Peptides against a protein of PDB entry 4CIC. Designs and how they scored, part 244

Target 1, 148 residues: chain A of PDB entry 4CIC
Amino acid sequence: KVSTKGHYGVQAMFDLAQHFGEGPVSLKSIAERQGLSEPYLEQLIAVLRKAGLVKSVRGAQGGYILAREPRDIKVGDIIRVLEGPIAPVESVSQDDPEHSLKFDFSVTKSVWEKVKKSIEEVLDSITLADMLKDAEEAQMAQGYMYYI
Target 2, 147 residues: chain B of PDB entry 4CIC
Amino acid sequence: KVSTKGHYGVQAMFDLAQHFGEGPVSLKSIAERQGLSEPYLEQLIAVLRKAGLVKSVRGAQGGYILAREPRDIKVGDIIRVLEGPIAPVESVSQDDPEHSLKFDFSVTKSVWEKVKKSIEEVLDSITLADMLKDAEEAQMAQGYMYY

## One batch from the design tools (peptide; made by RFdiffusion4, then SolubleMPNN)

Design b2_p30_5_s1
Fold by OpenDDE base, seed 5:
Structure b2_p30_5_s1 (fold): chain B 148 residues (1-148), chain C 147 residues (1-147), chain A 30 residues (1-30)
Amino acid sequence: as target 1 above (148 residues)
Amino acid sequence: as target 2 above (147 residues)
Amino acid sequence: TEEAEKRLKEEEELKKEEEKEEELEKKAKE
């Protein structure tokens, strides 16, 4: 499962992608558009900035921008920064390796590794640019539905 | 993420698959082989039994068996029984639909639906019979590494 | 006893993570 932190982190990064090239965006404006509290967004942006996905711009028109183009930021990159490595299973504390038949442990582990790999492949296949394109297509589809 | 409940549930079901056709297996023997406590295994087995994945056998040789053949039980079936529907994101309580731009919500939702679909496809592609086969292949590979 | 205590700790950690997430969600809605 992606945590709420991962979910809202992707929303905040997507908002910055929608405004990419327009200059720095204030945390207040992102918070209002995405339905997030400013203090929570500050924590998310601090982590994303430390990871080099976001840049802070200082001055009267200060705020935040994407540090890279939307095409160069995968959803997987955002999730790995906010949540760490994608773990398919919550950490079964490997403390007692002795009594588990090493073999059965290996087969069940292989199932979770397949799940992990599949999640990573999906999240690494989606960029912020792909999300922008999907947004444009959805707006066009809604526009057509009002004209029919 | 799969919970510890889902993980240990798959282990217990796999143990029952390894003994499928040999008759009923005691909870004690499953617990010993899988490194699980008996009380926790009782809770897992109760849920799996209620869902019709496991059957209880009564008598002197009483215990549990798979209710279906290993090929007819997907890992996804076990996970859905133990954890419910595969949710890609922890439930952001949809309580305040008013302030989220409906549009941005739709795009982010589509990402999580793609993740969900991918997880479901993987878990529904793996049966207990596939796990048994992978086990046999791994045993053969270990046997060849000792020669 | 030790495995039961380990599970009780895992359930308590899961409950603390759920409570932290609920608290983060509450702070995200305020």
Scores: peptide ipSAE 0.020, ipTM 0.746, DockQ to the pose 0.435; fails the geometry check
Fold by OpenDDE base, seed 3:
Structure b2_p30_5_s1 (fold): chain B 148 residues (1-148), chain C 147 residues (1-147), chain A 30 residues (1-30)
Amino acid sequence: as target 1 above (148 residues)
Amino acid sequence: as target 2 above (147 residues)
Amino acid sequence: TEEAEKRLKEEEELKKEEEKEEELEKKAKE
């Protein structure tokens, strides 16, 4: 599972992508638009900034911007920064020394590695630019439904 | 993430697959081979039995067997029984009424639905029979490395 | 068995940490 931290981190990065090229966005405005608490968003943004996905801008119109173009940020990059490597299972204590257990462990491990690889391929195939395009297409579809 | 419950459930079902056709296996023997506590395994087996993936056999040689052949049990079937539907994210409270939030929610939801579909496709492509075959191939490879 | 009691304690500790995180999230929404 992606944690709440990963989910809200993707949401906050998507908000910054929607405002890309318009200048710095305040944490308050992101929190209001995304339904997040400001203190929680401050913690997420601090991690994303340290990883070089977000930049802080100082001044009267201070705030945050994406550090790269939306097309150069994958969803997988955001998740790996916030949660670390994609883990398909919770860490089971591997320390059972018996030879039979090690073999069964190897087969079950290969299943979870296949799941991990599949998740990584999906998350690395989606950029913030792809999400922006999907949003525009959805908005156009809704607009056409109101004009009919 | 697959929970510890899902992980150990797949491990217990794989042990039953390795002994498929040999008759009923005791919970004690599964627990010893898989490094599980008997009480924990009793809880897992109770859920798997209720879902019809495992059968209990009564008698002096009582225990558990797979209810279907290993080729007819997907890893995805075991996970769905133990954890319910594959959820790629924890349930975020959807109840924010603002129109902008609903739209952003729709786009992020589509990302998680793509992840869900990918996980389901992988887990539904792997049977207990595929796991048995992978185990045999790994044992042969280890055997050839020692000779 | 001591290992079963240890796993039950680890599950209870994980559940207490999850409850504390939910309580912290609830306090952060107030």
Scores: peptide ipSAE 0.017, ipTM 0.732, DockQ to the pose 0.328
Fold by OpenDDE base, seed 2:
Structure b2_p30_5_s1 (fold): chain B 148 residues (1-148), chain C 147 residues (1-147), chain A 30 residues (1-30)
Amino acid sequence: as target 1 above (148 residues)
Amino acid sequence: as target 2 above (147 residues)
Amino acid sequence: TEEAEKRLKEEEELKKEEEKEEELEKKAKE
């Protein structure tokens, strides 16, 4: 599962992608459009900024921009920054050192590794540019349905 | 993410698959082999039994068995029983009814739907029989490394 | 606003449920 943090982080990054090239976007405007609390968004943006996905711009039109083009940011990059490595199972703390030494070929571990790999492949196949394209296609489709 | 409940549920079902055809397995023996607490395993088995994945056998050799052959139980079936529908995102309660009416073509929703579909495809592609085969292959590979 | 307070409360409840699950998992390993 993607956490709420990952979910809202992708929404905030997508909002910044929609405004890419228009200049800095205020946290307030992102919060309003995405239905996020401004304090929560500040925490998300702080993490994303530290990871180099977002840049802060200072000045009269201060705010945030994507640090890279939308095509160069995968959904997987956002999730890895916000949640760390994609874990398909909640980490049962297998760090109990007593079980450390056995080559615990857990067949169950191999199932979760397959799930992990599949999630990573999907999230790494989707860029913010792909999301922008999907949004444009959906807007066009809605526009055509109102004319029928 | 698969919950701890889903993870341990798959372990317990895999243990029952390893003993399939040998008769009923006691909860105590499953708990010991899988490193689970017996009370926790009782809760898991109760859910799995209610869903018809496991059968309880009564008698002197009482215990639990798989309700179907290992080939007829997908990992996805176990996860759906224990966790419900595979949700790629923790349900932000989008059930706020006020946002209900907009055809909220959330592009973000489509991302999570793609993740969901991918997880479902993987989990539905793996049966308990596939897991048994993988275990046998691993045991053989370990046996060959000791020679 | 009441909606922001409701969301904050839902996040706190979710976090408390996660902490309870983690505590139950810790107790299940002891």
Scores: peptide ipSAE 0.018, ipTM 0.739, DockQ to the pose 0.034
Fold by OpenDDE base, seed 1:
Structure b2_p30_5_s1 (fold): chain B 148 residues (1-148), chain C 147 residues (1-147), chain A 30 residues (1-30)
Amino acid sequence: as target 1 above (148 residues)
Amino acid sequence: as target 2 above (147 residues)
Amino acid sequence: TEEAEKRLKEEEELKKEEEKEEELEKKAKE
């Protein structure tokens, strides 16, 4: 599962993508639009900034911007920064040395590795630019439903 | 993520698959082979039994068996029984009524739905029979490394 | 402010659930 931290991190990064090229966005404005608490968003942005996905702009018109173009940021990059490596299973400590457990562990491990790979492939296939496009298409579809 | 409950549930079901056709297996023997506590395994087996994936056999040679053939049990079936529907994200309460949040929520929701679908496809593509085959292949490969 | 406090509580509850799951896992290994 993606944690709440990963989920809200993707939302915050998507908000910054929607404003890409418009200049720096305040944390307050992101928090209001994404329904996040400002303190929670500060923690998310601090991690994202340290990872080089977000830049801080100082001054009266200060705030945050994407450090890269939306097409150069994968959802998988955001999740790996916020949660670390995608683990399909909670870390069962391998330390039970009994030989019989090693073989059964290897087969079950292969199942979870397949799940991990599938999640990584999906999240690495989606960029913030893809999300922007999906948002535009959804907005056009809603606009058409109001005109019919 | 698959919970520890899902992980150990798959291990317990795999142990029962390895003994499929040999008769009922005791919880104690499964617990010992899979490195599980017997009380924890009792809870897992109770859920799996209620879902009809496992059958209880009574008597002096009592224990548990798979209710279906290993080929007819997907890993996804085990996970859905133990954890419920595969949720790619923790349940963020949708209750924030602000209109702007609904649209951004729809786009992010589509990302998580793609992740969900991908996980379901993988877990539904793997049966206990596939796991048995992978175990046999791995055992043969280890046997060849010892000779 | 009230919604922010509600989310902070939900995050604290989520942390407590994760800690309870970790404690249950730790007890299952003993």
Scores: peptide ipSAE 0.021, ipTM 0.729, DockQ to the pose 0.034

Design b2_p30_5_s2
Fold by OpenDDE base, seed 3:
Structure b2_p30_5_s2 (fold): chain B 148 residues (1-148), chain C 147 residues (1-147), chain A 30 residues (1-30)
Amino acid sequence: as target 1 above (148 residues)
Amino acid sequence: as target 2 above (147 residues)
Amino acid sequence: TEKARKALEEEKKEKEREEEEERLEEEARA
């Protein structure tokens, strides 16, 4: 499962993508739009900033911006920053060195590796720019439904 | 993430698949081969039995067997029995009924639905029979490396 | 705010689930 951190991290990054090129956005405004608490968002933004996905702008109109264009940020990049490597199962740290010698060709391990690869392929195929485009298409579809 | 229950549940079901057609297997023997405690395995097997994936055999040589052939059990079936529906994110139970009215075409929701679909496709494409075949191929490859 | 309380309760429940999984893993190895 993607953690709550990963879920809300993608939501916060998408909000910053919607305002890309308009200048810095306050944490308060992101929290209000995305239904997040400001303290929780501060923790997420601190991690994203340290990873170089977000920049802080100082001043009276201070806040945060994306550090890169929306097309250059994959959903997979956001998840890997917030949660680390995509792991479908927690690696039972069999730190037991004695079981390390059995070539544990765990057929079960190969199943989880296939799941991992599939998740990585999906998340690395979606950029913040793709999400922006999907949002615009959905808004246009809703607008057409009101004119019919 | 797949839970520890899902992980060990697939392992226990795979052990039963390796012994399919040989008769009932004791929980003790499964626990020893798979590195699981007997009490933990009893809990997993109870859930799998209730779902109809495993059968209990009574008697002096009592134990458990697969309820269906290995080709008729998907990895996705085992995971859905042990963990419920594949959910890539925990549904924040936004039981807030007021937010229910916004057609929250959450573009974020569409991302997680794509991930869910991808996981389901992978897990539903793998049967216990496919896992048995992969194990045999790996044993043959190891055997050829020693000769 | 009630939303902030819910987010903190969810984070607490997530930690309690992780601790329960770790205990179950320790019991599974014992």
Scores: peptide ipSAE 0.159, ipTM 0.797, DockQ to the pose 0.034
Fold by OpenDDE base, seed 1:
Structure b2_p30_5_s2 (fold): chain B 148 residues (1-148), chain C 147 residues (1-147), chain A 30 residues (1-30)
Amino acid sequence: as target 1 above (148 residues)
Amino acid sequence: as target 2 above (147 residues)
Amino acid sequence: TEKARKALEEEKKEKEREEEEERLEEEARA
């Protein structure tokens, strides 16, 4: 599962993508639009900033911006920053050295590796720019439904 | 993530698949082979039995068997039984009725739906029979490395 | 504020679930 942290992190990054090129966005405005707490969002943004996905702008018009263009940020990049490597199962700590020597070709491990790869491929195939495009298409579709 | 319950459930079902056609397998023997506690395995098997993936055999040679052939059991079926529907994100409880009215076409929701679909496709593409075949191929490959 | 509290409660529940999963893994190894 994607954690709540990953989910809201993607949502916050998407909000910043929607305002890309408009200048710095305040945490308060993101929190209000995305239905997040300001303290929670501050924690998310701190991690994203440390990873170089977000930049802080200081001053009276201070706030946050994407550090890269929306097309250069994958959903997978956001998830890896917030949650670490995508693990489909909890790492059974190989710490039992006695079981380590068996070439634990666990056929079960290969199943989870396939799941991991599939998730990574999906998340790495979606950029913030793709999400922006999907939002525009959805908004146009809604506009058309109101005119029929 | 697949829960520990899902992970060990697949492992236990795979053990039963390896012994398919040999008769009932004891929980103790599965637990020993798979590195699971017997009480934990008992809980897993109870759920799997209730879902009709496993059958209990009574008597002196009592134990458990697969209820279906290994080819007729998908990994996805096991996971759905143990964990419920594959949810890539926690269901944000829609309990805030005021936000329910916005056509919450959350573009973010569509991302998670794509992830869900991808996971389901993978897990539904793998049967216990496929896992048995992969194990045999791996065993042959190891045998060839020793000779 | 209320949505804020829900997100923090969800994060807390997620940690509690991870801790419960770790306990179940420890029990499974035992």
Scores: peptide ipSAE 0.130, ipTM 0.781, DockQ to the pose 0.035; fails the geometry check
Fold by OpenDDE base, seed 5:
Structure b2_p30_5_s2 (fold): chain B 148 residues (1-148), chain C 147 residues (1-147), chain A 30 residues (1-30)
Amino acid sequence: as target 1 above (148 residues)
Amino acid sequence: as target 2 above (147 residues)
Amino acid sequence: TEKARKALEEEKKEKEREEEEERLEEEARA
């Protein structure tokens, strides 16, 4: 499962993508639009900033911007920053170093590795630019539904 | 993430698949082979039995068997029984019924739906029979590495 | 405030679930 942190992190990054090129966005405005608490958003933004996905802009019109173009930020990049490596199952760190040589080919491990790979492929195939495009297409579809 | 319950449930089901056709397997023997506690395994088996994936056999040689052939049990079936529907993100049950009519096309929702679909496709593509085959292939490969 | 409260309650529930899952893992190894 993607944690609440990952979920809201993607929402916050998507909000910043929607305002990309318009200048810095205040945490308050992001929180209001995305339905997040400001304190929670501050924690998310701090992590995203440390990872170099977001930049802080200082001044009277201060706030946050994407550090990269929306096309250069994958959903997978956001999730890996917020949650770490995608683990489909909690790795039993049997770091028991002594039994290290038995390639415990757990067939069950191979199942979870396939799941991991699939999740990574999906999340790495979606950029913030793709999300922006999907939002535009949905708005157009809603606009057409009101005209029919 | 697959829960520990899902993970160990798949292990227990795989153990039963390895012994399919050999008769009933004791919980003790499954627990020993899979590194599970017997009490934990009892809870897992109870859920799997209720879902009709496992059968209990009574008698002196009592134990558990798969209720279906290994080819007829998907990993996705096991996970859905143990964990429920695959949710890539915790659904904010905004069961706020009043705002229900706005097609809240959350682009973020679409991302998680794509993840969900991908996980479901993977887990539904793997049967216990596929896992048995993979185990046999791995044993053969290890046998060749020692030569 | 109410959305903020819900987000904090969800975060609390997620932590409680993670702690419960860790306890179940410890029980499964015992």
Scores: peptide ipSAE 0.166, ipTM 0.784, DockQ to the pose 0.035
Fold by OpenDDE base, seed 4:
Structure b2_p30_5_s2 (fold): chain B 148 residues (1-148), chain C 147 residues (1-147), chain A 30 residues (1-30)
Amino acid sequence: as target 1 above (148 residues)
Amino acid sequence: as target 2 above (147 residues)
Amino acid sequence: TEKARKALEEEKKEKEREEEEERLEEEARA
């Protein structure tokens, strides 16, 4: 499962993508639009900034911007920054050193590796630019449904 | 993420698949081979039995068997029984009814739906028979590396 | 006994993680 942190992190990054090129966005405005608390968003943004996905702009019109173009930020990049490596199963503490030596060709491990790879492929195939495009297409479709 | 319950459930079902056609397997023997506690395995098996994936055999040589052939049991079936529907994100309680009405084409929701679909496709593409075959192939490969 | 203890400890850790995630979600909604 993607954590709540990953979920909200993608939302916050998508909000910044929607405002890309318009200048710095305040945390307050992101929080209001995305239904997040400001303190929680501050923590998310701090992690994203440290990873170089977001930049802070100082001043009276200060705030945050994407550090890269939306096309250069994958959803997978955001998730890896916030959650670390994609783990399809909770790491059963392999800390039992005695079971460590069996090359337990755990066929079960291969299942989870396939799941991991599939998740990575999906998340790495979606950029913030793709999300922007999908949002525009959906808005156009809604506009047409109101006129019919 | 697949829960610990899902993970161990797949292991237990795979153990039963390895012994398919040999008769009933005791919970104790499964627990020993798979590194599970007997009480935990009892809970897993109870759920799997109720879902019709496992059958209980009574008697002195009693135990459990797969209810279907290994080819007819997908990993996805096991996970759905143990965990319910595959949810890539924790359901943010959409219980705020006011946000319910917006056809919030949440582009974020579409991302998670794509992830869900991808996980489902993978887990539904793998049967217990496929896992058995993979285990045999790996055992053969290990045998060749020792030569 | 030791394997049973480890499984119970993992279940406890999983529950603690879920409770921590729920707390973080509640803090995110506040």
Scores: peptide ipSAE 0.139, ipTM 0.785, DockQ to the pose 0.464

